# Designs tried in a protein design run: peptides against a protein of PDB entry 5HOI. Part 102

Target 1, 351 residues: chain A of PDB entry 5HOI
Amino acid sequence: FRYMPFSPAGTPFGFTDRRYLTMNEVGYVSTVKNSEQYSITVSFFDVGRFREYHFEDLFGYDLCFLNEKGTLFGQSKTGQIQYRPHDSIHSNWTKIIPLQAGERITSVAATPVRVIVGTSLGYFRSFNQFGVPFAVEKTSPIVALTAQNYRVFSVHYSQFHGLSYSLSELGTSSKRYYKRECPLPMSLPNINSDMKKDANLDYYNFNPMGIKSLFFSSYGDPCIFGSDNTLLLLSKWRSPEESKWLPILDSNMEIWKMSGGKETTDIHVWPLALAYDTLNCILVKGKHIWPEFPLPLPSEMEIRMPVFVKSKLLEENKAILNKKNEIGADTEAEEGEEDKEIQIPVSMAAE

## One batch from the design tools (peptide; made by RFdiffusion4, then SolubleMPNN)

Design b1_p14_7_s4 (from b1_p14_7, 7 letters changed)
Fold by OpenDDE base, seed 2:
Structure b1_p14_7_s4 (fold): chain B 351 residues (1-351), chain A 14 residues (1-14)
Amino acid sequence: as target 1 above (351 residues)
Amino acid sequence: SSARELIQKIMEEE
């Protein structure tokens, strides 16, 4: 096993000079090898909202995270990171993360308010959006990161304990844990079965954990998509004793159903994001399980349960809140009530 | 676009 740089939905070079550093619902970041440098392009799906831009990369960035406000780049070996706002109002900034001998940056994440760096030794480094450091924490070795607003979903690997996850909130004064290094019930790539195909070996060498992507849903729930092509969602994470991983989509089974039960061994789902009750993804046709160039348009896969029940309960709760406000009840809406977890009634979870 | 529509199109082209 070796720690490899991870970025959400990043692709290997394979036999080509180009790859995707990352992709999500906002867009995709590509890099092309030149003789002495790389050319990076940041592209967007909403071309009306964002302008594509490119730059020359002299450092060989192998880590990337894209959000609605900017792109974070990292170099796993040198410890260099760069944040590039999409707008021209805010300046780019660069920083070197101090690394110990043999330490690598394994993952980076960025929100409009936080920058996170995780390492192969388990150093968790937090910054604001301007690169001002908050803290350094020692955890189990970090293999993947994603973040939304102030929340961070981290995946850890131990040779003794396998995969674990943490869910934390990076406030101004302190880090709060909702989950701290809890077991992650994700299957690792099956080396013996999958390595019979050269394409699977190339992907395994790029990403030994088989984590195709991880993200937060539109409802703020941690999601992970492994090598088994199952989308896992962390439900009830605010309640430590009730928290569970839900297999909300088997993408291989959904492709099989959508094909009318035909063999679909050359159709692959590449995950981007979970928006409400739909998985935003790239459908890949071919031998490689990852998208090539040009990038196909994103597709939506419907997820019926449990996320669809959550959307209905949100609408019902909004309607109840609006009725309470009309009745003139002096409920001091403490700013903290909007972030209450929606309890799904047990009766609706059984249908 | 719907993944269902795209998969159906792929399967009609085969």
Scores: peptide ipSAE 0.326, ipTM 0.883, DockQ to the pose 0.534
Fold by OpenDDE base, seed 1:
Parts: sequence; structure tokens; C-alpha cells
Structure b1_p14_7_s4 (fold): chain B 351 residues (1-351), chain A 14 residues (1-14)
Amino acid sequence: as target 1 above (351 residues)
Amino acid sequence: SSARELIQKIMEEE
């Protein structure tokens, strides 16, 4: 096994001079090799909100994370990171992460308030959005990171324990764990069965964990999309005893149904984000399981329970609140923390 | 869903 640099929905070069460093619901970052240099382009799906920009990369950035405020770049071997705000009002900053002999940056994440760097030795480094360091923590080896606001979802790999995950909150003074190195029930890529196709071997060499992407849902739930093309969602993560991974979408089964039950071995789902009850994704047609150039338009796939139940319960609760407000009942609006987890009724879990 | 319409179109072009 080799630790490879991971970025959410990043693609390999394959036989081309270009690849996607990362993509999500905000946009996509591409890199083109030009001799010993790279040209990076940051593109957006909402062309009315954001302007595309490009720059010359002399460092060969192999890690990337895109958010609504900026793009974080990293070089896995040298330890260089760069943050580029989308708005010209804020300055770019660059930093070198100190690496030990043989250590690599394996993943980076950025929110409007935090920057996170994970390494092959399990160093977890946290910064604010200006690159001011908070702390260095030693964990199990980090293979993937994503973040939303102050929350971080990390995936770890041990030769003895396999895949684990952590869910943490990076406050101003302390790190809180909701989950700490708990078993992750995700299947690893099967080298013996799937590697008969050269395209699968190229992808495995690029991403040996088979994690196509990981993100937080619009409701703040950790999501992961593995090599089995199943979307897993972490439910009830605020309740340590009730927390479970839910298979909310089998994308291969959903493609098969949408085709009318025809063979669809050349149609692939490439995950971007989970918005409410829909998976935002790229539909890829061809030999490669990843999108090529030009990037197809994003598509929406409806997911099954439990997020559909969560959306329905939110709508029902809003409708009940609106009816109570019309009846003039002075129930003190306790500022119900918008962050309260919606309880799924037990009756809906049995169908 | 937009995915269903695109998959149907892909399968009609084959």
C-alpha cells in the first residue's frame, strides 16, 4: 500500500496532460501540464456569482479543496500549501508544512473559517482561514479529509485496523470529538476482480482507497462515496450510541432502473455533493469511471430514506409552526438551535 | 430528475 494524495472527486491524468484536482457543488479545478510547469484553472457552476480564474503553478500542486470563499492547494511531497480567495479583496497566502522523512500530505480541506492538513504519519494540522496555526495532533494515518464550517470529517487507514473515521469540531480554543477513530464500514477496491481493465488499474494507482468523494450534506451529515458506488450517510452522529452509517443510494442500481433495466456498464456516477434529498453528480459515459474534458453539466439523482424523511419532517414542522403562528399561541419561541438533529419516527424505519 | 432524462437520452442514441 502507498499513501496517495487525495482530493474530493479528483481525477487522474490517464493518458492526457490534464486532470481535475477537485470538484464539488461550487465548481471544478483543473490542471494542465506544460513542460515542467502546470496551468491551474478554477471554474464555477454559478457563473453569475463567481468569475473563472487561472494561474501558473511552478510547484505541481496535487492536492486541492474548493469552497465558496476560496481554493486551497497543496503539494504532497514538499509540504507547500497555498490559499487563494475567490474575491480579490483578500490576499493569497503560502505556507510550508514541515514534513518528516517519507511523510506526505495526504489530504487538505478548507472552510471559510478553517484550514486542515492531514498526513501519512497521522499529523492533523489546523489553521484559521489566514493560515494562523491552532494545533498539531497525532492520529492514525489520514487518507481523506473534508470540512464544513468548524466540523471536520477525517478518514484514517491502519494496516492492522483497516479504515476508520473521525468527526470533530474545531473551536477557537479546543477540538471536540463527536466520533474518534471509529470503524468505517466501507468496502476497499477489489484488486483481483476489477483490475482486468486498464482504466480501473489507472484509477486504483491514483486512489487506492477507492474514495471517489466525501462531503457534508446540506444538513451537515458526513457522506462518503466509495468504489462500490454506494453513498453512505452518517446518521445520528450527535448521539454516540445511536450513530450509524446508512446506505442511502446505490448509484449502479439507480442507473439500471433509469435505463429501463438495460446493461449500462459504460455509464458511471461521479459524486459532487448531497443537497437535501438529491445527489448532485456528473453522469460519465465511456471507458473511464471519471469525467474527462470538457466536463458534462451536473445532474441530480433522488436519494431514498432517510434524508427524504428528514426533508419531509422539516416541511411538516414548518407547516405546524406556520399554523401555530396563525392561531396566535404565545408559545415562547425558544431559539431552537438550528443544529438540532431531526428524529426519524420509528414507524417509518420498518417499511 | 435531470439524471433520468439524460440516461434515457443516452440510451436512445445507442
Scores: peptide ipSAE 0.327, ipTM 0.883, DockQ to the pose 0.511
Fold by OpenDDE base, seed 4:
Structure b1_p14_7_s4 (fold): chain B 351 residues (1-351), chain A 14 residues (1-14)
Amino acid sequence: as target 1 above (351 residues)
Amino acid sequence: SSARELIQKIMEEE
């Protein structure tokens, strides 16, 4: 087994000189190899909000994380990281992460307030958005990271225990765990069955965990999309005893249904984000399970799971809040109410 | 765009 650099929805080079370093709901980062250097382009889906930019990469960045405020780059072998704000107001910064012999940066994540670096030895390094370090923690080997605001979803791998996950919050003074190295019930790529196609072997060599992407939903729920093309959502993570992974979408089954039950072995879902009740994704047609160039426009897949109940309950709660505001009830909504987990009634979770 | 519409279009072009 080899720890490979992971970025959310990153693609391999394959037989080309270009790949996507990462993509999500904000945009996509591409790199083109030109001799000994790379040209990186940061592109956005909302062209009205952001301007595409490019730069020459002399370091060969193989890790990337894109957010609404900037792009984090990393070089897995050298330990170099660079944060590039999308605006011209904030300066770029570069830092070298100290790596031990054979250690690799395996994943990086960035929010507007935090930068996270995970390594093959399980070093979890946290920084603010300006690259000021907070802490270094030793965990199980990190294979993937994503982050939203102060929250971090980390995936770990042990040869003895398989996949695990952590969900943590990086406050100003301390790290809080909601989940700490709990079993992750995600299927690993089946080397014997799936690797009969050369294209699958190339992808496996690029991403041996088969994690196509991981993200937080718009509701702040951790999501992971594995090689089985199933979207898993961590439900009830605030309640340790009630927390469970929900298979909220079998994308192969949904493609099959949408095709009218035809063979769709050449149609693939490439996950970007979960926004409310819709998976934002790229539909890929072809031999490769990943998007090629040019990038197709994002598509939305509706999720039929109890997440639809969350959206309705949020709309109902907003409507109740708006009605309370109209009635002039000075109920000081304590700032802590926005982060309350929407309890789905047990009856609605069975429909 | 709707994934359903795009899949249908893909399947009509085959």
Scores: peptide ipSAE 0.329, ipTM 0.884, DockQ to the pose 0.532
Fold by OpenDDE base, seed 5:
Structure b1_p14_7_s4 (fold): chain B 351 residues (1-351), chain A 14 residues (1-14)
Amino acid sequence: as target 1 above (351 residues)
Amino acid sequence: SSARELIQKIMEEE
């Protein structure tokens, strides 16, 4: 096994001179080889809100994370990172992460308030949005990172223990764990079955964990999409004893249903984000399981969560709160901490 | 766009 640089929904070069460094609901970052240099383009789906920009990359950035405020780049071997705000009002900054012999940056993540760097030796490095360091922690080897606001979802790998995950919050004074190196029930790529197709070998060499993407949902739940094309969502993560992974979408089964039960071995889902009850994705047709150039338009897949759609429970809770406010009952409006997890009634979770 | 509509279109072009 070799630790490879991971970015959410990143694609390999294959036999081409170009690839996607990352993509999500905000946009996509591409890189093109130009002799000894690279040309990077940051493109957006909302062209009214954001302006596309490009720059010459002399370092060969192989790590990327895109958010609504900027793009974080990293070079896995040299330890160089760069943050580029989308707005020209804020300055770019560059930093070198100190790496030990053989250590690699394996993943990077950025929010409007935090920058996170994970390594093949399990060094977890946190910074503010200006590149000021907070802390260095040693964990199990990090293979993937994503972040939303102050929360970080990290995936770890041990040759002895397999995949694990952590969910943490990076406050101003300390790191809080909701989950610390708990088992991750994701299937790894099956080398013996998947190697029968040359296209799968190229992808396996690029991404040996088979993690196509990981993100937080619009409700702040950790999501992961593996090589089995199943979307997993971490439910009840605030309650340590009740927390579970939910298989909320088998994308191969949904493609099969949508085709009318025809053979669809050349149609692939490439995940971008989960917004409410819809998976934002790229539908890929062809030999490769990843999108080529030009990027197809994003598509929406409806997720039939077997669990009460958090949207319906939110709407019902808002409707109940609005009705209570109309009835003039002096029930102290406990300012419903927006951070209270919607408890699904036990009677409805058993169907 | 709906993934269903796009898949149906792909399957009609084959």
Scores: peptide ipSAE 0.330, ipTM 0.885, DockQ to the pose 0.518

Design b1_p14_8_s1 (from b1_p14_8, 9 letters changed)
Fold by OpenDDE base, seed 1:
Structure b1_p14_8_s1 (fold): chain B 351 residues (1-351), chain A 14 residues (1-14)
Amino acid sequence: as target 1 above (351 residues)
Amino acid sequence: KRKELAKRIEELLK
């Protein structure tokens, strides 16, 4: 096993001179080899909201994270990071992350308020959006990061314990954990079965964890999409004892059903984001499981809760409705900002 | 959503 730089929905070069560094619901970042340098382009799906831009990369950035306010770049070996706001009003900044001998930046994430750097030795480094450092924490080796607002979803790897995850909030003064290095029930790529296809070997060498992407849903729930093409969502993470991973979409099964049961082995889902009840994704046709150039338009795939989870959600929704009807008799208690744990809409239970 | 996805998959299977 080797720690590789991870970016959400990043693609390998393969046999080409170009790849996607990252992609999500906001857009996609591409890099093209040009002799000893690279040309980076930041493109957006909403062309009315954002203007595409490009620049020359002399450092060979192999890490990227795109958000609604800017793009974070990183070089895994040198420790250089650069943040580029999309708006020209805000200045770009660059810094070097100190790395030990053999240490690599394995993942970077950025929100409008935080920058996070994770390393192969488990150094978790936090910054504000201007690159001012907050803290350095030592964790298990970090293999992937994503962030939304102040929340960070981190994936860790140990040779002894396999995959784990943390969910944390980076406040102004302190880091809070909702989950700390808990077991992650994601299947790793099977080297022996899948390596019969050269395309799978190339992808495994690029991404040995098989994590195609990880993101927060529009509801703020951690999501991960592995090599098995199953979308996992962390439900009830505010309640430590009730928190569970839900397999909310088998994308291979959904493609197969939507084809009318035809052979679909050359059709692949590439995940971008979870927006409400739909996976935003790229449908890829071909030998490679990742999108090539030009990037196809995104597609929407409806998520399906498992029947045993649908029944439990219906029971929980009934119990909440009954409690609201009992409490609604007496107290004019203040409408405090109920941290609305988003119940999966009842509309998903009816099909 | 579902009808558009089905159409796109059918286009990819041609």
Scores: peptide ipSAE 0.491, ipTM 0.944, DockQ to the pose 0.562
Fold by OpenDDE base, seed 3:
Structure b1_p14_8_s1 (fold): chain B 351 residues (1-351), chain A 14 residues (1-14)
Amino acid sequence: as target 1 above (351 residues)
Amino acid sequence: KRKELAKRIEELLK
């Protein structure tokens, strides 16, 4: 096994001079090899909200994380990281992460408030959005990271124990664990079965864990999409004893159903994000399981959330609403059982 | 959503 740089929904070069460094709901970052240099382009799905930008990369960034405020780049071997805000108001910053002999940055994540660097030796490094360090923690080897606000979802690998995960919150003064190196019930790529197709070998060499992407849902639940094309969601993570991984979508089965039961072996789902009950994804046609150029428009795939997840989200939203109301008005306890459906904003229902 | 996804899959199967 070799530790490879991981970025959410990143693609290999394959036989081309170009690849995607990362993709999510915000946009996609591409890199093109130009002799000894790279040209990086940061593109957005909402072209009205963000302006596409490009720059020359002299370092060969192989790690990337895109958020609504900026893009984090990393070079796995040199330890260089760069944060580039999308807005010109905020300055770019560069930092070198100290690496030991043979250590690699394996994953990076950035939110509007945190930057996280994970390494092949299990160094977890946290920074603010300006690159000021908070802490260095030693964990099991980190293979993937994602973050939302102050929360970090980390995937770890041990040669003896396989995959584990952590869920943590990076406060101002301390790190809190909701989950710490718990077993991750994700299937690893099976070299003997999957490598019968040459196209899978190139992807395995790029990403030996088969983690196509990991993200937080719009509700703040950790999600992971593996080589089995199953979307896993971590439910009830606030309750240590009740927390479980839910297989909320078999994407191969869903494509097969949506085709009317036709052969769909050359149609692949490439995951971007989970918004409410919909997986945002790229539908890929062909031999390669990853998107090529040009990038197809995103597609929406409905998930089957277990009824118990919807009910608990309703209870948590009621509890948040009740806490907001306790700060405000003295108004009387009318017992009206109005099952006020969570108004999904009307804008998403009318298309 | 579901009809659009079905249409897109049908287009990819042509």
Scores: peptide ipSAE 0.491, ipTM 0.944, DockQ to the pose 0.451
Fold by OpenDDE base, seed 5:
Structure b1_p14_8_s1 (fold): chain B 351 residues (1-351), chain A 14 residues (1-14)
Amino acid sequence: as target 1 above (351 residues)
Amino acid sequence: KRKELAKRIEELLK
């Protein structure tokens, strides 16, 4: 087993000189190899809101995380990280993360308020958006990270215990755990059955965990999409005893149903984000399970949440909104970016 | 949504 650099929905080079470093609901980051350097392009799905930009990469960034305010880059071997705001008014910053001999940065995440770095030795490093450090914590080896606002979803790997996950909140003074290194019930890629096809071996060498992506839903629930093409959602994570992983979409089964039961072995779902009741994804045609160039337009795949889970998620989210409004009434209105009211679509209240 | 997804899958199966 080797720790590989992970970025959400990142693709391998394969036999090409280009790949996607990351992609999500905001956009996609591509890199092209030009002799000893790379050309990076940051592209957006909402071309009216954001301007595409590019730059020359002399460091060979192999880690990336895209958010609505900027892009975080990382080099897994050297420990260099760079944050680039999308707005040219804000300055870029660069930092070197100290690494031990053989240590690698395995994942990076960034929100408008936090930067997180995880390593193959389980060093969890937190920073503000300007690269000012908060803390260093020692955990089990980190293999994947995502973050939303102050919340971090981390995936850990042990050779003895397999996959685990943590869900934490990075306040100003302390880290709070909602979940701490709990078992993650995700299937790992099966080397013996799936590796009979060369295309699967190339992807396994790039991503040995088979985690295609992980993200927070629009409701703030941790989501993970594995090699089995099942979308898992962590429900009731605020109630430690009631928290469970829900298989909310089998994407292979949904493609098969939508085809009218035809053979769909060469159609693949590449996950971007979960927005309300829809998985934003790229539909990929061909031998490779990942999108090539040019990037196809995103598609929407409806999830079928069990009615009893949907109603409880709506009640929990309303109870959280009401608690935020009660706490916000007694504190003077400092102009902090208020957590935008997640408008629950009316369609979710009717079924 | 569902009709558009079905159309896109049908286009990819051609």
Scores: peptide ipSAE 0.492, ipTM 0.944, DockQ to the pose 0.498
Fold by OpenDDE base, seed 2:
Structure b1_p14_8_s1 (fold): chain B 351 residues (1-351), chain A 14 residues (1-14)
Amino acid sequence: as target 1 above (351 residues)
Amino acid sequence: KRKELAKRIEELLK
């Protein structure tokens, strides 16, 4: 097995000189190979809020993470990382991550407050948004990262145990774990079935884990979208014993239903983000499962929470409301607003 | 949302 650089919704070059380094709900980052250098463009879906910008990349950045405040770049082999704020008022910074012989940066993530670097040897490195280091932790080999605010969702790989995940919070003083290297029930790409199509081999060589993307939902729940085109959401992660992965969308089945049961084998979902009850995605037509150039406009796909989960959420919301009514009004305990379990809106239960 | 997605899929199937 070879560790490959991973970025959320990144695409391979294929037979072209251009690819997407990453894409999400904010925008998309593209790179074009120009002889010995690359030209990087950071583009946004909200053109009224953000201005597209470009720069020449002499390092060959193969890792990228886009957020609302800036873009993090990384070079998997050299250990170079660069953060570029979208606002020109804030300075760019560059750092070299020390790598051991054969070690690679496998993934990077950035929020407005944190920068995270994961490696093939399982070094987890945390920084603030200015590149000031907090800590270095040794974990199982990291294959993918995403982050929202102070929270980090990491995917790990072991040759013996397969895929695992961690969910952690990077506070000011310490790292807290909600989940630590727990089994990830995601199917790996089936080499023997999928290799019959040359287009799948190119993607497998680029991303052998088949993780198309991972992100946090608008409610702060970890989401992952694998090669099986199923969106998994980690539910009840605050309660370790109750935490479970929910298959909230089979995207192939949903496309098939929405077509009226027509042949849809040439239509692919490319995941961007989960906002409330809607998967933001690119619909791709063709042999390649990933978007080409130009990027199609994003589409919205409604998730269907399993009926048993909707009923349980309604019961839990009733139980929480009843408990709040039994606990009388008076104790203004300043329990920090951040840990309020965002109640799933009743509107998700009505359809 | 659903009607717009259905229309977009129908456009891609033409």
Scores: peptide ipSAE 0.489, ipTM 0.944, DockQ to the pose 0.547

